Peptides against a protein of PDB entry 4N78. Designs and how they scored, part 264

Target 1, 186 residues: chain A of PDB entry 4N78
Amino acid sequence: HFQVICRLLGYQGIAVVMEELLKVVKSLLQGTILQYVKTLMEVMPKICRLPRHEYGSPGILEFFHHQLKDIVEYAELKTVCFQNLREVGNAILFCLLIEQSLSLEEVCDLLHAAPFQNILPRVHVKEGERLDAKMKRLESKYAPLHLVPLIERLGTPQQIAIAREGDLLTKERLCCGLSMFEVILT
Target 2, 155 residues: chain B of PDB entry 4N78
Amino acid sequence: MAELQMLLEEEIPGGRRALFDSYTNLERVADYCENNYIQSADKQRALEETKAYTTQSLASVAYLINTLANNVLQMLDIQASQLRRMESSINHISQTVDIHKEKVARREIGILTTNKNTSRTHKIIAPANLERPVRYIRKPIDYTILDDIGHGVKW

## One batch from the design tools (peptide; made by RFdiffusion4, then SolubleMPNN)

Design b2_p26_2_s1 (from b2_p26_2, 12 letters changed)
Fold by OpenDDE base, seed 1:
Structure b2_p26_2_s1 (fold): chain B 186 residues (1-186), chain C 155 residues (1-155), chain A 26 residues (1-26)
Amino acid sequence: as target 1 above (186 residues)
Amino acid sequence: as target 2 above (155 residues)
Amino acid sequence: STKDLIERIIEKYRESTIEYFKSLLE
């Protein structure tokens, strides 16, 4: 589903969706969630000593659960605050999945374009073959596919300009070094 | 453009007129041949003359049709070439616009990106001295202090 | 005269025929 969404939206659509999601998340965090957190901090026990390790992890967890039971059971916290936190979580997950899907699409595009851009795959050399000779053979084999040089030779100035720009856009992809998800986490 | 204009305005109309005029001329030739045959004492000669005129007339008509047909074909070829050029121009404009749109889109999404960094996992430092659990006497939490904050922004 | 007109028509056809055959040889 996310792959289809990425294909349909493209860069423009993804940017719009991500921007809006970030606005929503920011609004939730700085608004309702922040207010609840501040209030909860005020009502939190000032002295919360760590229980002895002798109680074990389950006992310690139960202790803290018991201390916070009344707060957790607060109706408004469950209905509003937890829901908002869930929405934030879902938004983050959505962004992650979109980025992953986009990266896959970009990688596929790069792979498809590679023969036309003089990008050769790493060749496995069998025993006894010279790597250089094999690479040279591959280069010669794919040389007729080099799109920009072909257009530069046969095309009009306008076609050459478009080809160069298209080539650049094809080479420059987000997956090469950029992350949207990291921005969301900051 | 000049060649196409000549074909459209002069050559093709001229060829059509020539063909039409040929019809009128052929009718006159036919009438002459008929009258000549009737009036001539030498019917064989008159017949041979008629055959000659018929052959010549057919050749002339064939020439006119061929010339006209070739001019029409040439006209169509020129028009087809013009259409192809127009199509090419439109395609170039379209591609330019698409590239521009893509650049804009990339700028927009680029604002939402940063360089990929390896996330450093922070080691949780456990406190050295776990204090003895003090029996917490549960004081009832007054939740009324939270009543004023619950009116969340309905999105 | 009608005779003169016919002769002119015949001459025009002769010219056209010659041009046609010349075009075939080119």
Scores: peptide ipSAE 0.019, ipTM 0.591, DockQ to the pose 0.004
Fold by OpenDDE base, seed 2:
Structure b2_p26_2_s1 (fold): chain B 186 residues (1-186), chain C 155 residues (1-155), chain A 26 residues (1-26)
Amino acid sequence: as target 1 above (186 residues)
Amino acid sequence: as target 2 above (155 residues)
Amino acid sequence: STKDLIERIIEKYRESTIEYFKSLLE
């Protein structure tokens, strides 16, 4: 699903969606969530001593339930605050999944374009064969597929310019060195 | 452009008119040949003359048709070439626009990105002095020390 | 006269025919 979304939206659409999600997250964090956190801090027991180990795990749990009874019983916390936190979580997850899907798409594009852009895979050389010789053979084999040099030889100046720009755009991808998710976390 | 205009305005219309005139003239020639044959005392000669005129007329018509056809073909070729040039221009513009749009889109999304911190895999320099794990010699727990504290129910 | 017209037509056809055949040889 995310792959389809990425294909449909493209870079422009993804950018718009991400920006809007960031706005929503910011609004939720600075607004409702912040207010609830402040309220919770006010009602939080000032002194929460660790109960004696002698009460065991159930006793300790009951103790904390008792200490936090007012917080747990706060209906708005459960309905509104937790919902907002879920929304934030979903937004973050959405951004992550979009980025991952986009990265996969970009990698696929790079792989598909590679033979036409003089990007050769590293060939595993079997023991005893010279890597250089194999690479040269591979280069010679795919040389006719190099699009930009072909257009430079046969095309008009305008076509050459477009081909070069297209080649550059094809090679330059976000997955090569950029992350959106890191920006979202900050 | 001048050639196309000449073809459209002069050569092709001229050829069509010539062909039409030829048709009219052929009718007159036919009438003449018929009358000449009827009036001539030497029917064989009249027939041979008619054959000659017919052959000549057919050759002329063929020439006119061929010339006209070639002019039309030339016109079409010129027009096709013009269309191809226009198509090329449109494609160029389209591609330029697409590239521009893509660049804009990439700039927009780029604002939302940061450089991937390639965590330099700090070579965990394993400290050379792996202190030999002191073999925990499990000293056998002498449980006899506990014999004095427990009121062992002497069976 | 009709005769004169025919002669002119014949001459025109002769010229056209000659030109056509010349063009084929070239």
Scores: peptide ipSAE 0.018, ipTM 0.586, DockQ to the pose 0.004; fails the geometry check
Fold by OpenDDE base, seed 4:
Structure b2_p26_2_s1 (fold): chain B 186 residues (1-186), chain C 155 residues (1-155), chain A 26 residues (1-26)
Amino acid sequence: as target 1 above (186 residues)
Amino acid sequence: as target 2 above (155 residues)
Amino acid sequence: STKDLIERIIEKYRESTIEYFKSLLE
């Protein structure tokens, strides 16, 4: 599904969706979630002493449960605040999955373009074959497919410019070194 | 452009008119030949004259048709060439627009991206011995690095 | 009759024309 979304939206559509999601997340964080956090901070026990380790994990849990009883019983926290947090979480996950799907599409595009861009596939060298010889053979095999050099030789200056730009656009992909998800986390 | 205009406005219409005129002339020649044959005491001479006129008339018409046909063909070739040039221009514009749109889209999404902290500072330990210009074997871009990114989520 | 002669002339002309066109195609 995410692959289809990526194909449908393209870079521009994905950018728009991501921007809107960021706005929504920001709104949720700065609005409702912040207000709930402030409220929770007000009702938070001012002095929460660490229970003695002697009470064990269950006793410590009960202690914290007792100290936070008012917070835990706060019904709006469960209904509204947690829902908003879920929405934020879903937005983050969506962004992650979109980025992953986009990366896959970009990789596919790179792979498909590779023969035309003088990018040789990784050659599995069988035992006894010289890597260099095999690479030269592959280079010679794919040399006629190199689009930019071909156009540079046969094309008009305008065609050459377009070919170079197209080649550059084909090579420059987000998956090569850019992350959207890291921006979302920041 | 001048040649095409001349063909369209002068040569082809002129050729068509000439052909129509030739039709009228052929009728006149036919009438003349018929009357001449009927009235002539020397039927053999009249027949030979008729043959001569007929041959001449047909040759003339054939010439006119050939000239007209060649002019039409030339016109079509010029028009085809113009269409090809227009198509090339349109394609160029279309490609330019598409590239521009793509660049804009990429800029927009690029704003939402940051460089992946390849924290793997693998210190490219420059091998100490600078000596032999290791022929930069262009290591094929290892696309396998991307294999780890996509495998998990069968979505 | 003159009519028959004309028809023969027309036919000969047709034949000659056909031969001429054939010669152009060769």
Scores: peptide ipSAE 0.006, ipTM 0.581, DockQ to the pose 0.005; fails the geometry check
Fold by OpenDDE base, seed 5:
Structure b2_p26_2_s1 (fold): chain B 186 residues (1-186), chain C 155 residues (1-155), chain A 26 residues (1-26)
Amino acid sequence: as target 1 above (186 residues)
Amino acid sequence: as target 2 above (155 residues)
Amino acid sequence: STKDLIERIIEKYRESTIEYFKSLLE
């Protein structure tokens, strides 16, 4: 589904969706969540000392439960604040999955374009064959598929310009060095 | 363009007129041959003359039809070539627009990106056993797992 | 082999891609 979304939206659509998600996340964090955090800070016990180890695990748990009773009983925390946190989490996950899906699509595009752009896979050399000789043969075999040189030879100046721009756009992908998710986390 | 204009305005209309005139002339020739045969004392000579005129007339008509047909075909070829050029121009414009749109889109998404920190991922020593390329079975992502987490907009 | 190809493609075009997108933002 995320792959389909990436294909459907393209770069522009993904950008718009990501921007809107960032706005939503920002709004949730700076608005509702911040307010709840402030409220929680106000109701937090000023002094929460570790109970003596002599109380055992159950006693320690009871102690903390008692100290946090007001927070635990705050109904809006469970319903509204946690829901907003879930929404933020979902948004983050969505962004991550979109970026991953986009990266996969971009990699696929690069792989498909590679034979036409003089990008050759490393051929497994069988024992006794020279890698260089195989690579040269492969280069020679796929040389006619090089699109830009072909168009430069046969095309009009306008076609050559378009081919070069298209080649550049094909080569230059986000997955090669850019991350959206890191921006979202900052 | 000049050739097409000449074909459309002069050659083809001229050929059509010539063919029409030929029809009229053929009728006159036929009348002449009929009258000549009736009036001639030498019927054999008149018949031979008629045969000659018939052959000449058929050749003339065939020539006129062939010339006209060739001119029409030439006209159509020129027009087809013009259409192909127009198509090429439209395609060029379309591609230019698409490239521009893609550049704009990339600028927009670029604003949302930062450089990947190449953390020197320690060489994950790939285990020596090249596991058979696991056939990527596209397992449909069961999104039902997410049904419990978000406000599912019931469409 | 496909993984190696991908890595090489990424490595080869990484710097140019970054520069390209930076140039678009400028």
Scores: peptide ipSAE 0.009, ipTM 0.586, DockQ to the pose 0.614

Design b2_p26_2_s2 (from b2_p26_2, 13 letters changed)
Fold by OpenDDE base, seed 1:
Structure b2_p26_2_s2 (fold): chain B 186 residues (1-186), chain C 155 residues (1-155), chain A 26 residues (1-26)
Amino acid sequence: as target 1 above (186 residues)
Amino acid sequence: as target 2 above (155 residues)
Amino acid sequence: STADLIERIIERYRESTIEYFKKLLE
């Protein structure tokens, strides 16, 4: 599903969706969640001493449950605050999945373009064959596929310009060095 | 453009008119040949004359048809060439617009990006004990998942 | 492997991509 979404939206659509999601997340964090957190901090016991280890794990848990009873029973926390946190979490996950899907699409584009851009796979050298000779042979085999040089030789000035721009756009993909998700985390 | 105009306005209409006029002339020739044969005392001479006129008439019509056909073909070739040029121009404009749109889109999404943190492999100062280099078996990211994407699966 | 090719492509275009997008934002 995310792959289809990425294909349909493209860079522009993804950017718009991501921007809107970031706005929503910001609004939730700075608004409702912040208010609830402040309220919770006010209700939080100022002095919560660690109970003696003699109470064991169940006793310690009951102690903390008792100390936090008012917080746990806060109905608005369960209904509104947790829902908002869930929405934030979903938004983050959505952004991650979109970026991953976009990266996959971009990688596919790069792979498809590679033969036309003089990027060749490493050839498995069988024992006894010189790597250099094989690579040279491979380069010679794919040389006619070099699109930009071909167009520069045979095309009109306008075609050459478009080919160069297209080549640049094909090479310069986000997945090569940029991350949206890291921005979201910051 | 001048050649196409000449073909459309002069040569092809002229050829059509010539062919029509030829029909009228052929009818007159036929009438003449018939009357000449009936009135002539020398029927053999009249027949030979009719054969000559028939051959000439057929040659004339063939020439007119061939000329007209060639002019029409030439017209179509010129028009086809013009259409191809127009198509090329439209395609270039379209591609230019697409490139521009892509650049705009890239600016928009670029605002939302930062450089990928290359985890500087901190030189883990190998503690003095040469524990066997745990071959970081980089689990090869199984990119086989990408192998299926490149084949134009007609969705 | 395809993976190796991808890594090489990414490495080759990493710096150029960063520079390209920086220039676009300028």
Scores: peptide ipSAE 0.249, ipTM 0.731, DockQ to the pose 0.613; fails the geometry check
Fold by OpenDDE base, seed 2:
Structure b2_p26_2_s2 (fold): chain B 186 residues (1-186), chain C 155 residues (1-155), chain A 26 residues (1-26)
Amino acid sequence: as target 1 above (186 residues)
Amino acid sequence: as target 2 above (155 residues)
Amino acid sequence: STADLIERIIERYRESTIEYFKKLLE
């Protein structure tokens, strides 16, 4: 699903969605969540001492339930605050999954374009063959597929310019060195 | 451009007129041949003359048709070439616009990105002296020490 | 007579030729 979304929206659409999600998250954090956190801080017991270990795990749990009874019984906390936190969480997850999906699409594009852009995979050299010789053979084999040099030889100046720009755009991808998710976390 | 104009305005219309005139002339020739055959005492000679005129007329018409057809084909080729040039121009514009749109989109999404911190794989230099793992001798926990603290019901 | 037949053939050929050219000029 996320892959389809990435393909449908493209870079522009993804950017718009991410920006809007960031706005929503910001609004939730600075608005309702902040207010609830402040309220919770006010009602939080000032002194919460660790109960004696003699009460065992159930007793300790009951103790904390008693101390936090007012918080647990706060209806708006369950219905509104936790819902908002879920929304924030979902937004974060959405952003992560979109970025991952986009990265996969970009990698696929790079791989598909590679033969046409003189990007050759490193061939595993079997023990007895010179790596350099194999690489040269591969380069020679795929040389006719290099699009930009071909267009430079046969195309008009305008075609050459477009081909170069297209080649650059094909090579430059976010997955090569950029992260959106890191920006979202900060 | 001049060639196309000449074809459209002069050569093709001229060829059509010539063909029309040829048609009219053929009718006259036919009438002449018919009358000549009827009036001639030597029917064989008249027939041969008719054949000659017919052949000549057909050859002339064929030539006119061929010339006209070639001019029309030439006109079409020129027009096709012009259309191809226009198509190429449109394609270039379209591609330029697409590239521009893509660049704009990338700028927009780029604002939402930061450089991936390539964690420099710090070569964890394994300290050379692997201190021999001190054999953790599990001393059996003597639970009897706990017997004195808890009011456990001595079954 | 053979002459009459030839005349008819010529006339038919003439008519067919004229019709062909008329169609070509349309």
Scores: peptide ipSAE 0.015, ipTM 0.600, DockQ to the pose 0.004; fails the geometry check
Fold by OpenDDE base, seed 4:
Structure b2_p26_2_s2 (fold): chain B 186 residues (1-186), chain C 155 residues (1-155), chain A 26 residues (1-26)
Amino acid sequence: as target 1 above (186 residues)
Amino acid sequence: as target 2 above (155 residues)
Amino acid sequence: STADLIERIIERYRESTIEYFKKLLE
């Protein structure tokens, strides 16, 4: 599904969706979640002493449960605050999955364009074969497919410019070194 | 442009008119030949003259048709060439627009991106010994780096 | 009639010419 979304939206559509999601997340964080956090801070016990270790894990849990009873019983926390947090989480996950799907699409595009851009695949060299010889053979095999050099030789200046720009656009992909998800986390 | 215009405005219409006139002339020649044959004392001579006129007239018409056809073909070739040029121009514009749109889209999404923190861990240990610049064997782009991207995506 | 003969001659030449052009266009 995410692949289809990526294909449908393209870079521009993805950007728009991501921007809107960021706005939503920001709104949720700065609005409702912040307000709940403030409220929780107000009702938070001012002095919460660490219970003695002698009470064990269950006793410590009961202690904290008692200290936080008012917070735990806060019905709006469960219904509204947690829902907003879920929405934020879903938005983050969506962004992650979109980025991953986009990366896959970009990789596919790069792979498909590679023969036309003088990008040679890693050749598995069998034992005893010279890597250089195989690479030269591959280069010679795919040399006629090199689009930009071909157009540079046969094309008009305008065609050459378009070919170069197209080549650049094909090569420059987000997956080569950019992350959207890291921006979302910041 | 001048040639196409001449073909469209002068040569082809002129050829059509000439052809029409030739049709009229053929009718006149036929009438003449008929009358000449009837009035002539030497019927054989009149018949030969009729054949000659008929052949000449038909040859003339054939020539006119051929000339007209060639002019039309030339016109079509010129027009086809113009269309090809127009198509090329349209394609160029279309491609330019598409590239521009793509650049805009990429800028927009680019704003939402940051450089992947290449974990400093793989210190490219610069080999200490600057051995002789081994011929830059263009290392094939290792796409395997991308193999780790997307493994978790349930399709 | 002489007129009919001329018409037939003309028609024969027309047909021959048409056939010639057809062959040229093939």
Scores: peptide ipSAE 0.008, ipTM 0.595, DockQ to the pose 0.005
Fold by OpenDDE base, seed 5:
Structure b2_p26_2_s2 (fold): chain B 186 residues (1-186), chain C 155 residues (1-155), chain A 26 residues (1-26)
Amino acid sequence: as target 1 above (186 residues)
Amino acid sequence: as target 2 above (155 residues)
Amino acid sequence: STADLIERIIERYRESTIEYFKKLLE
């Protein structure tokens, strides 16, 4: 599903969706969640000391339950605040999955473009063959596929310009060194 | 353009007129041959003359048809070439627009991106100046990153 | 013809691309 979404939206569509999600997350964090956190801070026990170890684990748990009773019983916390936190979590997960899916699509595009851009796969060398000799043979074999040099040789200046720009755009992908998810986490 | 114009305005119409004139002339020749055969005392000679005229007429018509057909084919080839050039121009414009749109889209998404911190240090180092347009540092695409994502093509 | 040349180029690209991917899948 995420792959289909990435294909459908493209870079522009993904950018728009991500921007809107960031706005939503920001609104949730700075608005409702912040208000609940402030309220919780107000009702939080000022002094919550660790009870004596003599009470045992059940007694300690009961102690903390008693100290936090008002917070635990706060109905709006469960219904609204936690729901908003879930929404934020879902938004983060969505962004992560979109980025991963986009990266996969970009990788596929790079792989498909590779033979046309003088990018050769690393070939396993059989025993007794020199890697360099094999790579040179492959380079020679696929040299006619290099699109930009071919167009530079046969094309008009305008076609050459377009080919170079297209080649650059094909090579420059987000997966090569950019992350949207890191921006979302900040 | 001049060649196409000449074909359209002169050669093809001229060829059509020549065929029409040839038809009229052939009718006259046929009438002549018929009359000559009827009036001639030497029917065999008249027949041979008729055969000669028939052969000549057929050759003439065949030549005129062939010439006209070739001119029409040439005209069509020129027109097809012109259409291909127009198509190429349209494609060029389309590609230019698409590249522009893609650049705009990439700028937009680029604003939402930061450099991948290769350092394993989990510290969310707040990138200092968010505002700097991530200069596409032409870092050589390390395609080794693709090795982990791709189905391990066992070479 | 230019059309024939383009077709030959396209065919060459197709063949070479297929061969490239075959090698990737081996």
Scores: peptide ipSAE 0.000, ipTM 0.595, DockQ to the pose 0.025; fails the geometry check

